# Peptides against a protein of PDB entry 4GMN, part 15

Target 1, 375 residues: chain A of PDB entry 4GMN
Amino acid sequence: RYANITLLALVTLASIGTDFQETLVKGNQGSRESPISAADEEWNGFDDADGDAMDVDQKSSSGEDQEEDYEEIDVKEDDEDDDDDSITSEMQADMERVVGADGTDDGDLEDLPTLRELIQTAVPQLIRLSNLPIDSDESLTIQSHALSALNNISWTISCLEFANGENANIHNAWYPTAKKIWRKTILPILEADSADLKLATQVTSLAWAVARVLHGETPTDGNPHRKFISLYHSSKQQAGGNSNSIEEPEDPFQGLGVKCIGVVGSLAHDPAPIEVNREVGVFLVTLLRQSNNVPPAEIVEALNQLFDIYGDEELACDKEVFWKDGFLKHLEEFLPKMRTLTKGIDKRTQPELRTRADEALLNLGRFVQYKKKHA

## One batch from the design tools (peptide; aimed at target 1 C159)

Design b1_p11_8_s1 (made by RFdiffusion4, then SolubleMPNN; from b1_p11_8, 7 letters changed)
Fold by OpenDDE base, seed 5:
Structure b1_p11_8_s1 (fold): chain B 375 residues (1-375), chain A 11 residues (1-11)
Amino acid sequence: as target 1 above (375 residues)
Amino acid sequence: MLTESALKFLE
């Protein structure tokens, strides 16, 4: 009885975390419909003049009109308006305030009551539940649901803009809580070194969400970047050996490998220790060098992390790692491989992966040009 | 999403 109530509460908290994320995505899409659509100046692409019009003789084979009377099955789309009105009016109002706050209004967390209760009341309980001794299938189930709820909440918060002092109130409330999740939930699970790939995937997803906000301010105790690099390598060894269908996630970006790359990339951002940055940077560049054996989604993520880590020439890691360890050469040498990789992704079967790869290829070209100008 | 870094390369 108590277990079922706890599980229901954990599922509800995980749902709330998802519903917030969806509302943020919808709100950010609505603000982007400002009509920049007018400046599609027709870039008249190159007149490739060699239109050798091969006259393919259309042999008019007069195939007979078999009027097969396809009965219009009037599929009544029962618009089951699944009004999944699961978003409480308070949650929606909190998200509308977060998304619509283009203003530097130092809105206190007092104006975000649902988000405040998630951060201040729910998350501390989820941390407690994620730290229960695993002595039963019930305790394992509770841990898994607590991690899922922490993950969804942490991802939602990591989708907020914190640059230029935006959402500073939320950042200030989340930052100590994020560090607590890291120290009390993530690190203990990583130190337990369990062979449970499901648990490893859950904790890695949570670690990525937390590290996307903390960046290089993520606690470096116990060298967590090395644990995630080790987990990356271990996950590849298991996938190669056992045809036990870990159902490859339908989304190639939800793979444990991508999550490991995202975590270690985020951990390597300024103000990370130069040694941490170097170890991660070398890992990421090594993935590009070994790209023939690396899933395309992991290459895309590794590139994005390299751009974000080394995009700023004013950072100590630019001079002490990027230039000193000769990363530019590796990125230049990878550019033709990335073109081949991207062209090898079928737009019909993997449209998102192709789009993200085309973006990463474009950014790689720009990044290499940028770095060459500032050499 | 263009990474924030990708915007810095256009300036």
Scores: peptide ipSAE 0.026, ipTM 0.702, DockQ to the pose 0.420
OpenDDE base, seeds 1, 2, 3, 4: peptide ipSAE 0.020, 0.025, 0.026, 0.025; ipTM 0.547, 0.692, 0.699, 0.695

Design b1_p11_8_s2 (made by RFdiffusion4, then SolubleMPNN; from b1_p11_8, 6 letters changed)
Fold by OpenDDE base, seed 5:
Structure b1_p11_8_s2 (fold): chain B 375 residues (1-375), chain A 11 residues (1-11)
Amino acid sequence: as target 1 above (375 residues)
Amino acid sequence: MLTEAALKFLE
């Protein structure tokens, strides 16, 4: 009886975390005509103000009018108004305040009651439930649901802008809580070295969400980056050996490999210790060098992480790792491979993966040019 | 409401 109530509460909190994320995505899409997944920031480079607009002469090749009579398949969108009234008016109002705040609202979490209760009340209980002794299938189920709820809440918060002091109230409230999730939930599970791939995937997803906010300020105790690199390699060995269909997630970006890359990439950002940054940077560059045996989504994620980590030339990791370890050469040598990889993705069967690969290829070209200009 | 109910069950 109590377990079923706890499970229902955990499912409800996990739903609330998802509904917040969806509301945030919808709110951001209303402001930008492009569905930017929170990972789809096109690395525009640093705009050096000397934009000599190279007039790309678009030679208009007059290709002939083949009038293919596309029959208008009147797809009646049956607006199944699935009034998924799951979004509480309070939750929507909190998200509308977060998305609609032009970065200037020094509003306390007092103005965000649902988010406040999630951070201050729910998360501490979820951390407690994720740390229960696993002695039964019931305790394992509770842990899994607690991790799912923590994941969804953490992902939602990681989709908020914190640059330039935006959402500073939320950041300030979340930051100590995120560190607590890391130290009390993530690290203990990683240290238990469980062979449970489901648990490993859940904790890695949570770790990525948490590390997307904490970056290089993520606690380095016990070298968690090495544990995630080890987990990456272990996951590849298991996938290669047993045709036991771990159902590859329908979304190639939801794979454990991508999640491991996202975690370690996030952990390597400034102000991470240079040795942590180096170990991660070498790992990521090694994936590019071995790209023939790496899923395209993991290559896309590894590139994005490399751009984010080494984009800023003022950071110590640029000089002490990127230049010193010769990463530019590896990125330049990878450009023709990336073009081949991207062209190998079928736009019809994997449109999202193809789009993100085309973007990552574009960004790789820009990044290599940028770094060559600043060499 | 649902959030508060869920929270009360975690206490």
Scores: peptide ipSAE 0.024, ipTM 0.688, DockQ to the pose 0.017
OpenDDE base, seeds 1, 2, 3, 4: peptide ipSAE 0.024, 0.024, 0.024, 0.024; ipTM 0.690, 0.686, 0.688, 0.678

Design b1_p11_8_s3 (made by RFdiffusion4, then SolubleMPNN; from b1_p11_8, 6 letters changed)
Fold by OpenDDE base, seed 3:
Order: structure tokens, then sequence, then C-alpha cells
Structure b1_p11_8_s3 (fold): chain B 375 residues (1-375), chain A 11 residues (1-11)
């Protein structure tokens, strides 16, 4: 009874986190449609060419009557309109305020009551539930659902813009909570060194969402970047050995390898220690050098992380890592391989992967040209 | 989402 209520509450919190994310993604797509002036190009209609009426003949073949009496099981589709209108009017109003907040109002989370209760009340309980002793299948289920809810909330918050002081009130409220999730949930589970790939995938997804906000300010206690690099390598060794195919996620970007790359890339951003940045940068460049044995989605993510880490020439990592360790040469040598890789992706079967690979290839060419001008 | 770093060399 109490377990079912706790599970329902965790599922509801996870749903709220998803619906919040979808609304933010839709809102942030709408604001980037600059009104490109509809230039009135009069598309002149194509002409009337003659419909010649070829008579395809009627051949009458008379095949026989077998009346198999399939009883119509009248499956009453009870249209349970699961109008899971889980979006409360208060949550929608908080969303509209977050999307509409041009970053001028130093408004306390007082104006965002739903988000405040999620950060201040729900997340501390989810951290507690994720740290329960695993002594039963019930405690394992509660941990998994608590991690899912933490993941969805953390991903949603990571979709907000925090550059240039935007959403500073939300950032300031989330920042200490994100550090608590890292230290109390993520690190203890990573230190338990469990062979459970499902748990490892959940924790790595949560770690990526948290690290997308904290960047190089993510707690460096116990060198977590090395743990995620080790997890990346271990996941590749397990996939190669036992024909227990971990069902590769249908989405190539949901794989544990992509998530590990996303975490370590985010951890390597300024103000990360230069040695952390170097170890991650060398890992990412090594993936590009070994690209023949690396999934295309992981190459796309590794390129994106390299662009984000080394896109600013004013950062200490540009001089002390990018130039000093000769990364430009490796990126330039990878350009022809990336063209071949991208062309090898079928647009019909993997349209998203192809689109993201075409973008990453374009960006790689521009990034190499940028770095050559600023050498 | 193109990061600010990606925007710097897309212009």
Amino acid sequence: as target 1 above (375 residues)
Amino acid sequence: MLTEARLKFLK
C-alpha cells in the first residue's frame, strides 16, 4: 500500500518533469523563428498537360467463397481519454514565466511556486529515496523511480538558458541542489561499482543532466571523469563479449556511450582543473582517431563536446591543452573520415542521426578554419 | 541547441 502510493507519486513527479521539458523545448523553438519576411514569390502554376485515357482491361478471375466465420470480438475501445492533463494551471503559469522572463527580474523563486516546491521539497526527498539500502526488489524499484524523477527534473532545468545571467534566480536555487544530487546520489552509486548496466545508465543520464548546468564547477571529489571514462570502456567490453544484447536503445543518442561522453565533456568545461580538461580532451580526440570502431552517435557527441570545451580562445584550456597537445592536427585529419562516416548514414532509416552528423561535419570544418585563423 | 561556442564560428 505505502509502496504503491510512493511509486505513483514518483511516476507523477517524473511525468511532471517530462511535460515541463516538452513545453520548454516547444517554447524555445518558437522564439528562434525570426520572421524571415515571406517574399511573395508567385509560384506560377504548372500547365494543363493532356490526360490520355489508357483502357486497362477488366480480367475477371472468379476465386472461391471460403466463409471463415471470424467472431467479431467487439473490443469496446473504452476510449479512456487518459487526458493526463498532468500539467496543472500553476505549472503552466510557471512555464510561461520561465520562457517569458527576459533576465531583468531578480525575482526570487517566490514567483515560481511549482518550481520552488520541486527544488526545495521534492528533490530532497528523491535524494533520500535514491539512497535507501537496497535489501528488496521493492527498494530497488523505489530507487529506480527516484532516479527517473531526478533525471527528468534535472534534464528540464538543464534546458533553461543560464548564459549572460538569464534565469539567474532558478540557477541560484538549483546550483546547491544539483551539487547535493551529485554528492549524495551520483557519487555513492558510481562508487558502489555495480555490474548493473541499467542502474549505470540511469545514473549516467542524471549525471549528464546535472553536469550540463554545473559544467566545470561540478564537484571533482574522487575524479568522477575517470569513473565515467572507465564506465565507457567497460560498457564496450561487455557489449562485445556476451550475446546478451543489451537491446541497443532505438535512439542511438540514448546509448550509455553517448551519455558517458556527454558527462565527461560537461565536466571538462571552464573552470575545470586543466588536468581534468586534458584527460577528457585526450579521451575525446582518441575516440575520433579510433572512429572506425565507434558508433556514429558517439562521434557526433564527442565532436560537439570538443567544440563546446575549446570554442573560446580566451580560456586557459585553449593554450594549455588544445594547442599544447596538438588537437587541431587530429581534428583536421578527422575531417575526411567524418565526411565518409556521415555519407554512410542512410537518411531513410536514420534521419535524425544523419541530420546531426551533417551538422557536426559542417561545424568541424568551420571550427578547424576558426582555429587556423586564431593560431 | 547550438552552444555559444558553436555560434562563434557559425557567423
Scores: peptide ipSAE 0.033, ipTM 0.726, DockQ to the pose 0.476
OpenDDE base, seeds 1, 2, 4, 5: peptide ipSAE 0.032, 0.033, 0.032, 0.032; ipTM 0.720, 0.714, 0.712, 0.726

Design b1_p11_8_s4 (made by RFdiffusion4, then SolubleMPNN; from b1_p11_8, 5 letters changed)
Fold by OpenDDE base, seed 5:
Structure b1_p11_8_s4 (fold): chain B 375 residues (1-375), chain A 11 residues (1-11)
Amino acid sequence: as target 1 above (375 residues)
Amino acid sequence: MLTEARKKFLE
């Protein structure tokens, strides 16, 4: 009875975290409908006009119109508009305040009651539940649901803009809690060295969400970047041996490899120790060099992380790692490989992967040009 | 979303 109530509460908290993320995504899309006037500068490509239209007079053989009376099966689309209006009016109001805060109003967390209760009340309980002794299938189930709820909440918060002092109130409330999740949930699970790939995927997803906010201020205790690099390599060894057992996630960006790259990339941001930055940077550049054996989604994520880590020439890692270890040469040498990789992705079967690869290719070109100008 | 770090070289 208590277990079922706890599980229901954990599922509900996980759903709340998802719905909150969806509302943030929808709110950020609505503000971008400033009409970018399509300056249809039709770049009139070279009209190589002269292709002599050979008039192949293929005779229309009049095949007889067999009117096969396709009985229109009136599939009643039962529009079960399951309007999963599960978004509480309070959560929606909190999201509208967070998304609509284009203003300098240092909104107190007092004005965000749902988010406040998630951070201050729910998350501490989820951390406690994720730290239960694993002695039964029930305790494993509780841990998994607690990790899922922590993941969804952490991802939602990681989708907020914190640059330039935006959402500083939320950042300031989340920051100590994020460090607590890292130290009390993530690190203990990583130290337990579990062979459970499901648990590893859950903790890595949570670690990425947390590290997207903490960046290089993520606690370096126990060299977590090396553990995630090790996990990346271990996951590849297991996938290569048993092609039948890991259902590749339907979304190529939900793979454990992508999540590991996202974590270590986030951990390497300034003000991370230069040694941590170097080890991660070398790992990411090595993935690009070995790209023939790396899934395209992992290459896209590795590029994005390299851009985010080394996009600022004022950072110590630019001089001490990027230039010193010759990363520009490796990125420039990767450009033709990235073009080939991107062209190899079918737009019909993998439209998102193709779009993100096209973006990453464009950004790689720009990044290489930028770095050459600032050499 | 492009990070602030990515904006510096897209301009």
Scores: peptide ipSAE 0.044, ipTM 0.771, DockQ to the pose 0.625
OpenDDE base, seeds 1, 2, 3, 4: peptide ipSAE 0.034, 0.039, 0.041, 0.040; ipTM 0.607, 0.754, 0.764, 0.759; seed 1 fails the geometry check

## One batch from the design tools (peptide; aimed at target 1 N151 W208 F253)

Design b1_p12_1 (made by RFdiffusion4)
Pose (drawn by RFdiffusion4):
Structure b1_p12_1 (pose): chain A 285 residues (1-30, 108-237, 251-375), chain P 12 residues (1-12)
Amino acid sequence: RYANITLLALVTLASIGTDFQETLVKGNQGDLEDLPTLRELIQTAVPQLIRLSNLPIDSDESLTIQSHALSALNNISWTISCLEFANGENANIHNAWYPTAKKIWRKTILPILEADSADLKLATQVTSLAWAVARVLHGETPTDGNPHRKFISLYHSSKQDPFQGLGVKCIGVVGSLAHDPAPIEVNREVGVFLVTLLRQSNNVPPAEIVEALNQLFDIYGDEELACDKEVFWKDGFLKHLEEFLPKMRTLTKGIDKRTQPELRTRADEALLNLGRFVQYKKKHA
Amino acid sequence: FPVSPPPPNFSP
């Protein structure tokens, strides 16, 4: 039963995690009662995956179970984070998911992040999941082991298809958990790291630049948030952004629209937003 | 400020 009984179940649950994304797209061209597949995925499939993700690992074979269990959690969490939850959008699905997303973080992402050593493949898997979960949690994400510091250290150390870089994942997840209403110091650290990335953009891969700019726009674009005054202004983030604007223009034009298009058009939007961003705040003390 | 979503991230 081994090859069929366990691994097949996980790979299939993960595929179900992937393909549910097509239901969302096709459903649009035309208490999760209306979405039984999603209901079953959250209430039934996910609790077992959190269990499997936790357990040793005493042997290599269970090293594969953990990996596959993480793959399924990743695919589900990613697909779910592909929904709009800003404002009151998709509230029914948000309430069904949010507590579970907190559990995945506490019971799965965090214990694994506790033992630093040793894998790159696994380190990549957990950051991908953590990025998916934090896209929904938005600073409501738990601040316990000061995880942002660990993902920050993971970025620099793992320095040794542009958007699949682990570094992009480190930027995204740390950037997502630093939105309001996060601890103002957690926000200060993450914001400092994201800005430092620009000051020292001399060697940062272009995709990581685009993600850093999107994360910053996403965080400090509301003057009512304590962190806009407490960090953005208190630490003068505005100067680095004004200084980076010329540097951002040349790197964007440095990208071959023909080889490859997506990064180029995405970077164009970031500079565009960067310019508009430098104006809006310039207008606010 | 419009923020574009990241490209998909899946695992096999």

Design b1_p12_1_s1 (made by RFdiffusion4, then SolubleMPNN; from b1_p12_1, 7 letters changed)
Fold by OpenDDE base, seed 4:
Structure b1_p12_1_s1 (fold): chain B 375 residues (1-375), chain A 12 residues (1-12)
Amino acid sequence: as target 1 above (375 residues)
Amino acid sequence: MKVLPPPPVLLS
């Protein structure tokens, strides 16, 4: 009886997340006038102008060298699970300010209460339900539904623009919750190293949605980029051995490989450690070099991630990774292969994949030309 | 239950 109510609630929350996305997409389509034929605009990179680098004045107090041999007091970390409920009070204070901003778009104000309830009330319960011990088919079903609800909420939020201070209130409310999803839901499931490809696909989809907001500020504990790269490789080994129908998702962009690429790409953005960026960049460039054995959708995603990561020349990763590791040469050598790959996609059977490949090919040409001017 | 796919990244 309780389980059926819980499952109904989880289905309802995932439906609300879907309906909210459909509302946001319709709202954004109303404001987008006709796609101007962007054929002639020179791609000039990403001018993120408002990097107000908070000058954390690290007063390096040069305190002297005293080598005092402090004995390893084995401080038993009593893991007092301080359920630091403190996060709820700041989130509440910032969200109360949102109701008072005279923002001219009456539409966003009606949906904000629902989004508030989703973030503050539903997500903490979904995190708890996603971490239940799996002791029954019922608990496995609850976890799967909780992950699906978290996925839909996180994807919906990741479709909002947060550049230039847009939706800053939603960003600020979501950011700590996104970190909590990462630490409490995503990492434990990744560390359990489950052979369940369904669970792996669910958690990787959620991880991508979360990482699309957190970028390089995603918690780096346990090198999650390496876990997703490992998962990518493991998924390819399993697909090659068993002719058993893992029904490749009808949508090529819903594959576990695409999702792994999307996660690691998002994790490699500034301010990610340069070595994390390098490992991801080398992984992505290696996929392009091996493109004959890689699904076209994964190539499209790997290209988009490379453009997003290395689009800004002011970032440390451009000098320290892109130029230093010679990525431009690999992208140039890939251009003819991408043209062949894109032309090989049947527009009749795979219209979306063909459109996305045509776009990625266009952007690859522009990106290579841009980087050659800025060499 | 509909699971949301990754949205297309619109490179503007």
Scores: peptide ipSAE 0.033, ipTM 0.745, DockQ to the pose 0.100
OpenDDE base, seeds 1, 2, 3, 5: peptide ipSAE 0.032, 0.026, 0.030, 0.028; ipTM 0.746, 0.717, 0.739, 0.727

Design b1_p12_1_s2 (made by RFdiffusion4, then SolubleMPNN; from b1_p12_1, 7 letters changed)
Fold by OpenDDE base, seed 1:
Structure b1_p12_1_s2 (fold): chain B 375 residues (1-375), chain A 12 residues (1-12)
Amino acid sequence: as target 1 above (375 residues)
Amino acid sequence: LKVLRPPPDYLP
């Protein structure tokens, strides 16, 4: 009984996190739709004059349509209570405020009661549930659902803009909680060195979501970047041996390899220790050099991470890692390979992968040109 | 349960 209620609550929290993300994505699409000024392109109507009036004598046959008196079968709509697991109107209003807030730094978390309760009340309980001793299939199920709920909440928050002091209230509330998730949930699971790839995938997804907000301020104790790099390599070794047991996720971007890249990329951002940045940067560039054996989705993610890490020339990692370790040469040498890789992706069977690869290829070209100009 | 992932970030 208590377990079923706990599982239901965990599923509900994970659903809420999904619905919030979908609402934020829709709202951000609406705000990025700056009204394309309808350029009234005066479509100058072609004056094609040739009015050959073919008199088609449509004989209106007045068919007497017999009014067949269809007896209204009063089908009692059984009100199936569609438990519309939809975001409540209050939750929607909170997300609309977050999306519609034109950078007003003055938003108190008092104005976001649902998000406040998620961060302050729900997440601390989820952290507790994710740390239960695994002594039964029930405790394992609870942990998995708690990790899923933490993942969805963390991903949703990681989709907010925090640059230039945007959403500073949310950032300030989330930041200590994110560090708590890292230290209390992520690190203990990573340190347990479990052979459970499902658990590893869940914790890595959560770690990525958390690291997308904390970046280089993510706690560096225990060298977590090396643990995720090791997990990346271990996952490849296992996939090569047992082709039968790892259901490749239908979505290439849900793979453990992509998630590992996303985590370590995020961990390498400023103000990460330059040694951490270097180890991650070398890992990512090495994937590009070994691209013949790397899934396209991992290449896309590795490129995006490299752009985000090394996009700013004012950062210490630009001089001390990017230029010093000769990353530009590796990126330039990878351009023709990326063009070939991208062209090899079927637009019909993998439209998202192709779109993201086309984008990453475009950005790689721009990035190489940028770096060559600023050399 | 839908596992969330980042949107594709477009560098402008």
Scores: peptide ipSAE 0.046, ipTM 0.776, DockQ to the pose 0.099
OpenDDE base, seeds 2, 3, 4, 5: peptide ipSAE 0.043, 0.043, 0.034, 0.036; ipTM 0.783, 0.771, 0.755, 0.764

Design b1_p12_1_s3 (made by RFdiffusion4, then SolubleMPNN; from b1_p12_1, 7 letters changed)
Fold by OpenDDE base, seed 5:
Structure b1_p12_1_s3 (fold): chain B 375 residues (1-375), chain A 12 residues (1-12)
Amino acid sequence: as target 1 above (375 residues)
Amino acid sequence: MKILPPPPDLLP
């Protein structure tokens, strides 16, 4: 009876985390005239403004008009008005304030009561539940649901803009809580070195969500980047041995490998120790060099992480790692491989993967060009 | 357009 109530509460908290994220995504889609990120201005070559150079000579081959009779597939939009009444009016009001705030209102968490209660009341209980002794299938189930709720909440918060002091109130409230999740939930599970791939996936997912906000300020206790690199390699060894047991997630970006890359990439951002940055940067560049044996989604994520880590030339990691370890050469040598990889993705069966690979290829070209101008 | 990383496994 108490277990079922606890599980229902955990599922509800996980749902609340999801519903908040969906609202943020929907809100950001409406604001899609977001100005070029400060990173796009700084890169002077990620800006689409210099569109002049792709004169793709479209040789107009006059191919004959075969009138293929497009049978109008009457897609009955079954307007299943799934009245997804899941979003409470309080949650919606909190998200509308977060999404609609043009960065100028230093709104206190007092004006975000649902988000405040998630951070201040729910998360401390979820941390407690994730730390229960695992002595039964019931305690394992409670841990799994507590991790999922922490994941959803942490991910939702990681979708907020915190650049230039935006959402500083939320950042300031979340930052100590995120460090607490890291130290009290993530690190103890990583130290337990469980062979449970489900638990490893859940904790890695949570670690990514937390590290997306903490970046290089993530606690370095126990060298967590090396643990996630080790987990990456261990996951590949297991997948190569038993072709039958890990259903590859339907979404190629939900794979444990992608999540490991996302975590270690996030951990390597400034102000991460240069040694941490170097170990991660070498790992990511090594994935590109070994790309023939790496899933395309992991290559896309590894590229995005490399761009985010080494995009700013003023950072110590640019001089001390990127240039010093000769990363530009490896990225330039990878361009023709990335073109081949991207062209190998079927647009019909994997449209998202193809889109993200096309973008990562474009960005790789721009990034290489940028770094060559600043050499 | 910075495609946000896919959400980590959200519990449905």
Scores: peptide ipSAE 0.021, ipTM 0.717, DockQ to the pose 0.555
OpenDDE base, seeds 1, 2, 3, 4: peptide ipSAE 0.019, 0.011, 0.011, 0.020; ipTM 0.698, 0.568, 0.582, 0.694

Design b1_p12_1_s4 (made by RFdiffusion4, then SolubleMPNN; from b1_p12_1, 7 letters changed)
Fold by OpenDDE base, seed 3:
Structure b1_p12_1_s4 (fold): chain B 375 residues (1-375), chain A 12 residues (1-12)
Amino acid sequence: as target 1 above (375 residues)
Amino acid sequence: MRVLRPPPVLLP
């Protein structure tokens, strides 16, 4: 009884985190439709007059249309109005305030009661539940659900804009809690060195969500970037040995390799120690050099992380790592390989992977041109 | 439970 109630509460907290993110993604898409005023630039059409009237003969081949009477199976769409009434009016009001809030510097979530209770009341209990001794299948299930709930909450918060002091109140409330998740949940699980790939995938997903907010301010205790690089390599060795047992996730971007890259990339941002940045940068550039044996989704993520880490020339990592270790040359040498890789992705079977690869290829071209102008 | 991922950011 208590286990089932705890599991239901954990599932509910996990769903709340998902619904919050779907609404934030929809809200951020709506705000980018600022009407670019159609400045009527009269594109003077090119006057190509050459009217060569090739008279292609209409040969009327009378193919007998066999009307195969496909019985229209009237699939009654049972409108299961899944009234996913999971989004409370209070949650919607908190989300509208988060999307519209010009950052008032009061670190008190007074105007965001649902988010306040989520951060201050729910997350500390989830951290406690994720740290229970594993002595039964029930305790393992509770840990997995607690990690899942922490993952969704952390991902949702990581989708908020915090640049230029936006959402500073939420950032200030989340930041100490994110550090607590890192130190109390993520590090102990990583230090246990479990061969459980499911647990490793859950903790790495949570670590990525947390590191996307903390960046280079993520606690450096025990060199976590090296643990995630080691986990990346270990996961590839296990996949190569037992080709039958690791169901690769149907979504290429949900793979443990992508998640490891996302974590270590986020950990390498300023103000990370230059040696942490270097070790991560060398790891990411090495993936590009070895791209023939790397999944396309991991290449896309490694490129995005390299752009985010080294996009600012004023940062110490630009001079001390990017230029000093000759990363530009490796990116230039990778451009033709990226074009071949991207063209090799079937748009019909993997439309999202193709779109993300086309974007990463465009950004790689722009980034290389940018760095050449600022050399 | 759907695991969420960041949207791609295009460089300007």
Scores: peptide ipSAE 0.042, ipTM 0.765, DockQ to the pose 0.110
OpenDDE base, seeds 1, 2, 4, 5: peptide ipSAE 0.040, 0.041, 0.039, 0.040; ipTM 0.772, 0.771, 0.767, 0.770

